# Peptides against a protein of PDB entry 3QIS: the designs that were tried, part 299

Target 1, 334 residues: chain A of PDB entry 3QIS
Amino acid sequence: PSLELSRREFVFENVKFRQLQKEKFQISNNGQVPCHFSFIPKLNDSQYCKPWLRAEPFEGYLEPNETVDISLDVYVSKDSVTILNSGEDKIEDILVLHLDRGKDYFLTISGNYLPSCFGTSLEALCRMKRPIREVPVTKLIDLEEDSFLEKEKSLLQMVPLDEGASERPLQVPKEIWLLVDHLFKYACHQEDLFQTPGMQEELQQIIDCLDTSIPETIPGSNHSVAEALLIFLEALPEPVICYELYQRCLDSAYDPRICRQVISQLPRCHRNVFRYLMAFLRELLKFSEYNSVNANMIATLFTSLLLRPPPNLMARQTPSDRQRAIQFLLGFLL

## One batch from the design tools (peptide; made by RFdiffusion4, then SolubleMPNN)

Design b2_p27_2_s4 (from b2_p27_2, 16 letters changed)
Fold by OpenDDE base, seed 1:
Structure b2_p27_2_s4 (fold): chain B 334 residues (1-334), chain A 27 residues (1-27)
Amino acid sequence: as target 1 above (334 residues)
Amino acid sequence: SEEEKREKQLKELEESVSKRLAEFEAA
C-alpha cells in the first residue's frame, strides 16, 4: 500500500490560549489495494501528538483512488497553557502517519505561542506591573521560578519578604483587579450573573485585552467578564487556596474561627485574592433580589475553582469532602 | 505618558483593593 499526501509541513502562527486553529491536508490511496492509516506514537511517547494538537480523523480506511481530508487542530486549553507560558513546551511536534503493512509518513508541526496571563501563577502576576505580552520570555521564566521560591518561603513562615531588594509586588494581579473591579461597578445588578454564559468572541477579546494592555474598561457583556473570571481561576496552575491547605479547609469547614486562621496562612498574594473575591461575592449577594444569585449557587460554583483537591486526591473526593469544601466557602459569604 | 497612566492605574488598584480588603476584615 502507498499514500500521497498533499502537504507534510504545517505552521501555526500566533497560537493563543483558547483559540482554535485548523490546518487541513489530503491523503490519497495511489495504490492498487485498500489501506488502513493511523497516527501512531513515536518510540518514547505515549500519545501520537502533544496535548494541544489533534488529528481528525486520526485513523481510517481508504479504497484504491480514495481521498480523505485530515484536519490538524491546535487548541491550547487550561491543561497546556501553563507549560506553554513558561516555555517548557513549544508549538513543535512530529506526527507519524502509519500505513498498515506500508511506510511511515512524517508530518512536521511548528509555530509560535503567545503567552497569556491565563495559566500564569498568582505570584508571578503580582510581580508583573506590565501586560504579559510586554514581558520578555526570559524574564517570565525568572519570575515564575522566583515566585515558586517565595511561595514556599511564605508557607514555611520564613522571614518576611526583604522589602528592600525587589520592586514591591502588587497586592493582587492587575488582571484580577480589572475583572473584579468591573464586576463590582457594572454587574452587581446583572440578572443571572455566573448563570448565563458569555460570548466566545467577547471572551477572546477579554483575554487578548488582558494579555496586551491595562484597559480602563473591560470589553464585552457582564456575562462575558464574569465567565472570563471563572476561566482565569480555572486556568491557574495552583488554585487560590493552595493545595497544601486543602485538607485543613475541609477539617475546619464548620469552625469559622479556624477557617479564618487557615486563610491567614496562605501566601500573601493568594490570601489577598481570596479575600478580594470574597468581598466581591458578598457585595454581589446583597443584590440577590436583582441578580437572582444566591449563596449556595456561588459557593458551589467557586468551590470547584478556589478549593480544588490536589491531583493525587482528585479520584478520591467524596460527596462529604465536596460538602465540606462548599461549607468552608459559605462561612466567608454569609 | 503611557507610563504615568499605568502608574496611576496601579495606584488605583492598590487603593481599591486595600479598601475591599478592609471591608472584608471588618465584616
Scores: peptide ipSAE 0.559, ipTM 0.949, DockQ to the pose 0.849
Fold by OpenDDE base, seed 5:
Structure b2_p27_2_s4 (fold): chain B 334 residues (1-334), chain A 27 residues (1-27)
Amino acid sequence: as target 1 above (334 residues)
Amino acid sequence: SEEEKREKQLKELEESVSKRLAEFEAA
């Protein structure tokens, strides 16, 4: 068996968070026998491609002189955004198109990723007074490393930040302020806020806007701005309530005083973001007659975003744990 | 300048967020 490939090199320029890119190529059976093709893992890989890449179809049969179109889809989700932002991963892969009882055909995938404030840590973003696209990638790495160290110091209740040498971090990321301040100003009376989905085009515009500028006004509908906030919170490498406090939040869920004490132990940026979000959600709930938003809906929605189980506990989350997590947030909304 | 506009926006951020955080702590 043999295949002819129309293309073997693929370049995905300016790959962005949640922006699907597609490159197509054709494979043709130029042999005299039917053949089965499949994308196969490289030696020591578990998957035929990186998490941000997909081939469609990834396998199939070709009759003699048959041709099939294969789509290579590049999509950076929440699962890949953080490692791409840090440069730990890159838009680089090699696909092995295997022909049963035939040859291997190598496909080269290359490109560049454009960093996003989505999937960047709250600590790093609080130190970023410029849009992320204006920050050199080398400085982004340094900011993430420094942010980790400052988080650890904060958790250890060690020495106050020496006021002198570092630019004072923002209280919250400018991106969170832009989103939430917009919602405070324009969305408190918006019917079905957080229930109606945003427009995908508007979401992309909002993401691009936050990555490249500090706008006076966020583009798009209130629904798109609200969904962009949800996407932002979901994409955080660490949730607003740090993983180390997850169990304590569940254990304290029915004692509002202990809940407040647990939140006080968050790193400053996380604590400020949490309190700022709760201030917004409380304001939104005052307008429940206009927006049809209730505390149970909001608590249920935001619990999955703000109080995520640690990765090691994800598979073990019980309905009781979920209810405790919801109850924890309800104590801040009521 | 664009820089002066950004500095003004960041100041508005600090003032706005500080107000909202104070409102949250008072309730």
Scores: peptide ipSAE 0.569, ipTM 0.951, DockQ to the pose 0.807
Fold by OpenDDE base, seed 4:
Structure b2_p27_2_s4 (fold): chain B 334 residues (1-334), chain A 27 residues (1-27)
Amino acid sequence: as target 1 above (334 residues)
Amino acid sequence: SEEEKREKQLKELEESVSKRLAEFEAA
């Protein structure tokens, strides 16, 4: 069997979070026998491609003289955004198109990723007084490292933040402020807030806006701004309630005093973001007659975002654990 | 300047967030 490929080199320029890019090529059976093709893992890889890449179709049959179009889809989800933001991963891959009883054909994938505030740590973002796209990639790495060290110091209740040497971190990420302050100003009376989805185009505009600027006004509907906040919280590498406190939140869920004490133990940025979000959600709930938002809906929605189980416990989350997590958050909304 | 505008926005952030945090602590 033999294949002809219309292209073997693919460049994905300016790859962004949640922005699908597609490159297409054709494969043709120029042989005299039917063939089966498949993308196969390289030696030592478990998958035929990186998580942000997909081939469609990834396998198939070709009759003699048959041609099929293959789409190479690049999509950075929440699952890949953090490692791409840090430069731990890159828009570089090699695909192996295997022909059964035939040859391997190599496809080269290259490109560049544009960092996003989505999938960046709260600690790093509190140190970013500029839009993330204005921060040199080398400095992003430094900010993540410094942020990790400050988080660890905060958790250990060690030395007070030496106010002296580094620029004072923001109380909350500017991106969180931009989103939440917009919602405070314009969305408290918005009917079906957090129930109606945003527009995908508006979500992309909001993401691009937050990555590239500090806008006076966020573009898009209140629904899109609200969903952008949810996407932001979901994309955090560590949830607003740090994984280390997850179990303590569940254990304290019915004791408001202990719940407040647990939150007080969060790193400063996480604690501030949590309290700021609760202040917003409490304000939103005052307008429940106008916006049709209730505490149970909000607690159910935000619990999955703010109080995620640690990755090692994700598969073990019980309905009881989920109810405790909701109850924990309800104690801050009521 | 754009820099002065950003400094003003960051000051507004600090003021508004501080207010909201104080509101949360008072409730």
Scores: peptide ipSAE 0.568, ipTM 0.951, DockQ to the pose 0.813
Fold by OpenDDE base, seed 3:
Structure b2_p27_2_s4 (fold): chain B 334 residues (1-334), chain A 27 residues (1-27)
Amino acid sequence: as target 1 above (334 residues)
Amino acid sequence: SEEEKREKQLKELEESVSKRLAEFEAA
């Protein structure tokens, strides 16, 4: 069997978090026999492509002289955003289009990624006094490395060595303040806040706004701003409650004194973000008669975002563990 | 200037967040 491909090189310029890009090409069976095609993994890969790439269809049959359109979809989710922000991964891949009993055809994927504050660590963002798009990529790498070291020192209750010349970090990321301060000002009376979805176009505008500016006002509806906060918390490389404290949160869930002690052991930026979010959610709950928001709904929603199980325990989370996690958060809302 | 505007916003952040954190710790 043999195929003709209309294109073999694909360039995805200015790839952004949650922005779908598509490139299309045609494959034609120029042989005399039916053929099965599939995208296959390279020798050292478990998947036929990187997590931010997809082929549609990824397999199929072609009769002689049949042609099919294949879409190459580039989409950076929460699962790829952190490694692309750090430059650990890039918008580069090679796809292998295999024919059963035939040849391999290689497709080259290339492009560039634009960094986002979404998927960036809280520690790094507290050190960024400018929008992330104004920060040189080399400095982003240094900020993530420094942030990891400061996190480890804080968890060990080591006195931060005032290593001289580092500018004082923000108490919370400016992006978190922009989102939460907007919600404090404008959304406490918003009916069905965190229950009504935002608009996808408004979410993209909010993300682009936070990545490129420090706005006086966030664009979009209160629902879109609220959902952008959820997306931000979900995209964090480490949850607001660090993985190291997950089990202690569950174990303390019914002792408010121990819960407060566990939170006090978070890295400064994580602790400040947690307390700031709880202050907002408590304020939101005072207006429950207007917004129809209740503590159980909020605790259930935010627990999955703030208190994620470590990757090694994700498959083992019991209903009891989930209830303890919710109870832990309820102790800060009530 | 744009820089002066950003410095003012960052100061508002520190003041606003400090207030909210103090309110949370007092409760």
Scores: peptide ipSAE 0.569, ipTM 0.951, DockQ to the pose 0.802

Design b2_p27_3_s1 (from b2_p27_3, 17 letters changed)
Fold by OpenDDE base, seed 3:
Structure b2_p27_3_s1 (fold): chain B 334 residues (1-334), chain A 27 residues (1-27)
Amino acid sequence: as target 1 above (334 residues)
Amino acid sequence: DEKEKKEKEFLEKMEKFVQSMLESFES
């Protein structure tokens, strides 16, 4: 069996978080026998492609002289955004198109990723006084490394030894402040806030706006701004309540005093963001007659975002754990 | 630059607001 490929090199320029890009090519059976094709993993890989890449179709049959279009879809979700922001991963891959009883065909995927404040750590964002797109990639790496070290020191209650003349971090990321301040000013009376989805185009505009500027006003509807906040919180590599405190939050869920003590042990930026969000959500609940928002709805929604189980425990979350997690958050909303 | 001045004023406003809010939770 033999295939002809219309192209073997693909370049995805300016890949962004949540922005789908597609590149198409054709494969043709130029042989005399039917053939089965499939994208196969490389020797050391479990998957035929990186998480941000997909081939459609990824397998199929071709009769002699048959041609099929294959779409290569690049989409950076929350699952890939952090590693792309840090430069740990890149828009580079090699696909192996295998022909049964035939040869392998190699496809080269390349491109560039544009960093996002979405999927960047709270610690790193607190050190970014400029839009992330204005920050050199080398500095982003350094900021993530430094942020990790400062988080660990904070959790260990280690006195910072050499506070060298590093600029004082922001108390909360400017991006969170912008989103929440917008919602606080303009969305408290918004009917069905956090219940109506935003527009995908507006979400992209909000993301691009936060990545590239410090706006006076966030573009889009209140629903899109609200959903952008949810997406931001979901995309955090470390949730607002750090994984290390997850179990303690569950254990304290029915003791409001212990709950407050647990929150006080968060890294400064995480603690500040948590308190800021709780202040906003409590204010939003005062307008429940207008926005149809209630404490149970908010607690249910935000608990999954703010108080995520550690990756090793995600598959083991019980209904009781979820209820305790919701109860923990309710103690800050009521 | 006028842009840099506006950004500085923004950050100062943000910091003061957040600081005032956070102080109310630490008391």
Scores: peptide ipSAE 0.338, ipTM 0.891, DockQ to the pose 0.532; fails the geometry check
Fold by OpenDDE base, seed 5:
Structure b2_p27_3_s1 (fold): chain B 334 residues (1-334), chain A 27 residues (1-27)
Amino acid sequence: as target 1 above (334 residues)
Amino acid sequence: DEKEKKEKEFLEKMEKFVQSMLESFES
């Protein structure tokens, strides 16, 4: 069996978080026998492609002289955004299109990723006084490394932040400030806030706006800005409540004093973001008659974002653990 | 640059507000 491919090299320019890109090509059975094709893993890989890439269809049959269109879909989700932001991964892959009882065909995937404040650590973002797209990639790596070290030092209650010549970090990321300040100013009376989805186009505009500028006003509807905040929190590599404190939050869920003590042990930026969000959400709850937002809804929604189980425990989360996590947040909303 | 000035003023305003808010949580 043999195939003819219309294209073997694919370039995905300016790949962005949550922006789907598609490149299509055709495969044709130029042989005389039916053939089965499949994308197969390389020798040491478990998957035929990187997590941000998909082929559709990834397998199929072709009769003689049949042609099929294959879509290569590039989509950076929350699962790939952090490693792409750091430059640990890149928009580069090799796909192996295998033909049963035939030869392999190699497809080259290349491109460039544009870093996002979405999927970047709170610590790194607190060190970014400029939009992330203005920060050199080399400096992004340094900021993540420095941020990790600062987090560890903060958790260990060790050395005071060396008040040395390094520019003082922001107390909260400017991006989360912009989102929350916008919602506070314009969305407190928004009916069904956090319950109505935003527009996908507006979400992309908001992401691009935060990645490239310090806007006076965030574009889009209040629903889109609200959803952008949820997406931001969901995309954090480390949740606002650090994984190290997850179990202690559950254990303290019914003791408000212990809950406050647990939060006080967060790294400075995480603690500040948590407190800032809780202040905003408590203010939003004062307008429940207008926005249809209640404490149980907010606690349920934000618990999954702020108090995520560590990856190793995620599959073991009980309904009781979830209820404790909700109760933990309720103690800051009420 | 006028842009840089506005961005600096923004950051200063943000920091002051956040600081004041955080102090209100510790009280």
Scores: peptide ipSAE 0.344, ipTM 0.893, DockQ to the pose 0.573; fails the geometry check
Fold by OpenDDE base, seed 4:
Structure b2_p27_3_s1 (fold): chain B 334 residues (1-334), chain A 27 residues (1-27)
Amino acid sequence: as target 1 above (334 residues)
Amino acid sequence: DEKEKKEKEFLEKMEKFVQSMLESFES
């Protein structure tokens, strides 16, 4: 079997979080025999492509002189955003298009990723006084590393680092502040807030706005701004309640005093973000007659975002654990 | 200069707001 490929090199410029890009090419069976094609993993890879890439179709059958269009789709989800923001991964891959009983064809994928405040740690964002797109990528790496070290020191209750020569971190990320302040000002009376999806185009505008500027006003509907907050919280590499405290939150779920003590042990930025979000959500609940928001809905929604099980425990989360997690959060909403 | 000034003023406003809010929860 033999194929002719219309293109073998693909460049995805300016790849952004949650923005789909597509490149297409054709494969033609220029042989005299039918062939089956498939994208196959490289040696030592489990998948034929990186998590942010997809081929469609990824396999198929071609009769002699048949042609098929293949789409290469690049989409950065929450699962890839953090590693792309840090430069640990890049918009580069090699695809192996295999022919059954034939040869391999190599496709080169390249491009550039534009960093996002989505998928960046709270610690790093608290050190970013500028939009992330104004921060050199090298400095983003340093900020993540420094932020990790500061988090660890904070958790170990080691000597308060002298408030010396390092620029004082923000109390909360400016991005969270912008989203929450907008919702507080404009969305408290919004019917079905956090229940109605935002518009995808508006979500992209919000993300781009937060990545590139410090706006006076967030663009889009209240629903889109609300969903952007949820997306932001979901994309955090470390949840607002650090994984180290997850079990203690569950164990304390029915003791409000212990719950408050557990929260007090969070790193400063995480603690501040948690308190700020709880403040906002309590305020939002006062307008339940207008926004149809209730404590159980909010607790259920935000618990999965704020109090995530550690990656090693995700597969083991019981309904009881989820209920305890919800109860933990309810103690801050009521 | 004007952009940097506005951004500084924004951050100062934000910090004051967040600080005031956080202090109200520690009471």
Scores: peptide ipSAE 0.340, ipTM 0.890, DockQ to the pose 0.583; fails the geometry check
Fold by OpenDDE base, seed 2:
Structure b2_p27_3_s1 (fold): chain B 334 residues (1-334), chain A 27 residues (1-27)
Amino acid sequence: as target 1 above (334 residues)
Amino acid sequence: DEKEKKEKEFLEKMEKFVQSMLESFES
């Protein structure tokens, strides 16, 4: 069996978070026998491609002289955004198109990723006084390493980080402040806030706006700005309530005094973001007559974003754990 | 210059707002 491929080299320029890119090519059976093709893992890989890449179709049959179009889809989700922001992973892959009883055909995938404030740590963002696209990639790596070390020191020492001669970090990321300040000013009377989906085009505009500028106003509807805040919180590599405190939050869920004490042990940036979000959400609840938002809805929605189980415990989360997590957050909304 | 000035003024406004809000939470 034999195949002819219309293209073997693919370049995905300016790949962005949540922006789908597609490249197509054709495969043709130029042999005299039917062929089965499939994308197969390389010798040391479990998957035929990286998590941000997909082939469609990934397998099939071709009769003699038959041609099929294959789409290579590049999509950076929350699952790949952090490792691409840090440069730990890159827009590079090799696909192996296997022909049954035939040879392998190698496809080269290359490109560049444009960093996003989505999927970047709260600690790193608090050090970024400029839009992330204005920050050199080398400096992003250094900021992530330094942010990890500061988080660890803040958790271990309970000592206020001595405000040494380094540029004072922001109290909260400017991106969170922009989103929340917009919602506070314009969305308190918005009917069905956090209940109506945003527009996909507006979400992309909001992400691009936050990655590239410090806007006077965020573009899009209040629903799109609200959903952008949810996407931002979901994409955080470390949730607003750090994984190390997850179990303590559950254990304290019915004692408001202990709940506040647990939050006080968060790293400064995480604690400030948590308090800022709770302030906003309490203000939003005063307008429940206009916006149809209630404490139970907000607690249920934001608990999954703010208080995530550690990855090793995700599969073990009980209904009781979810109820305790919601109760923990309710103690800050009421 | 003018862009950097506007961004500095923005950050100063943000810091004052967040500081005032956080102080109101600790009281």
Scores: peptide ipSAE 0.331, ipTM 0.888, DockQ to the pose 0.568; fails the geometry check

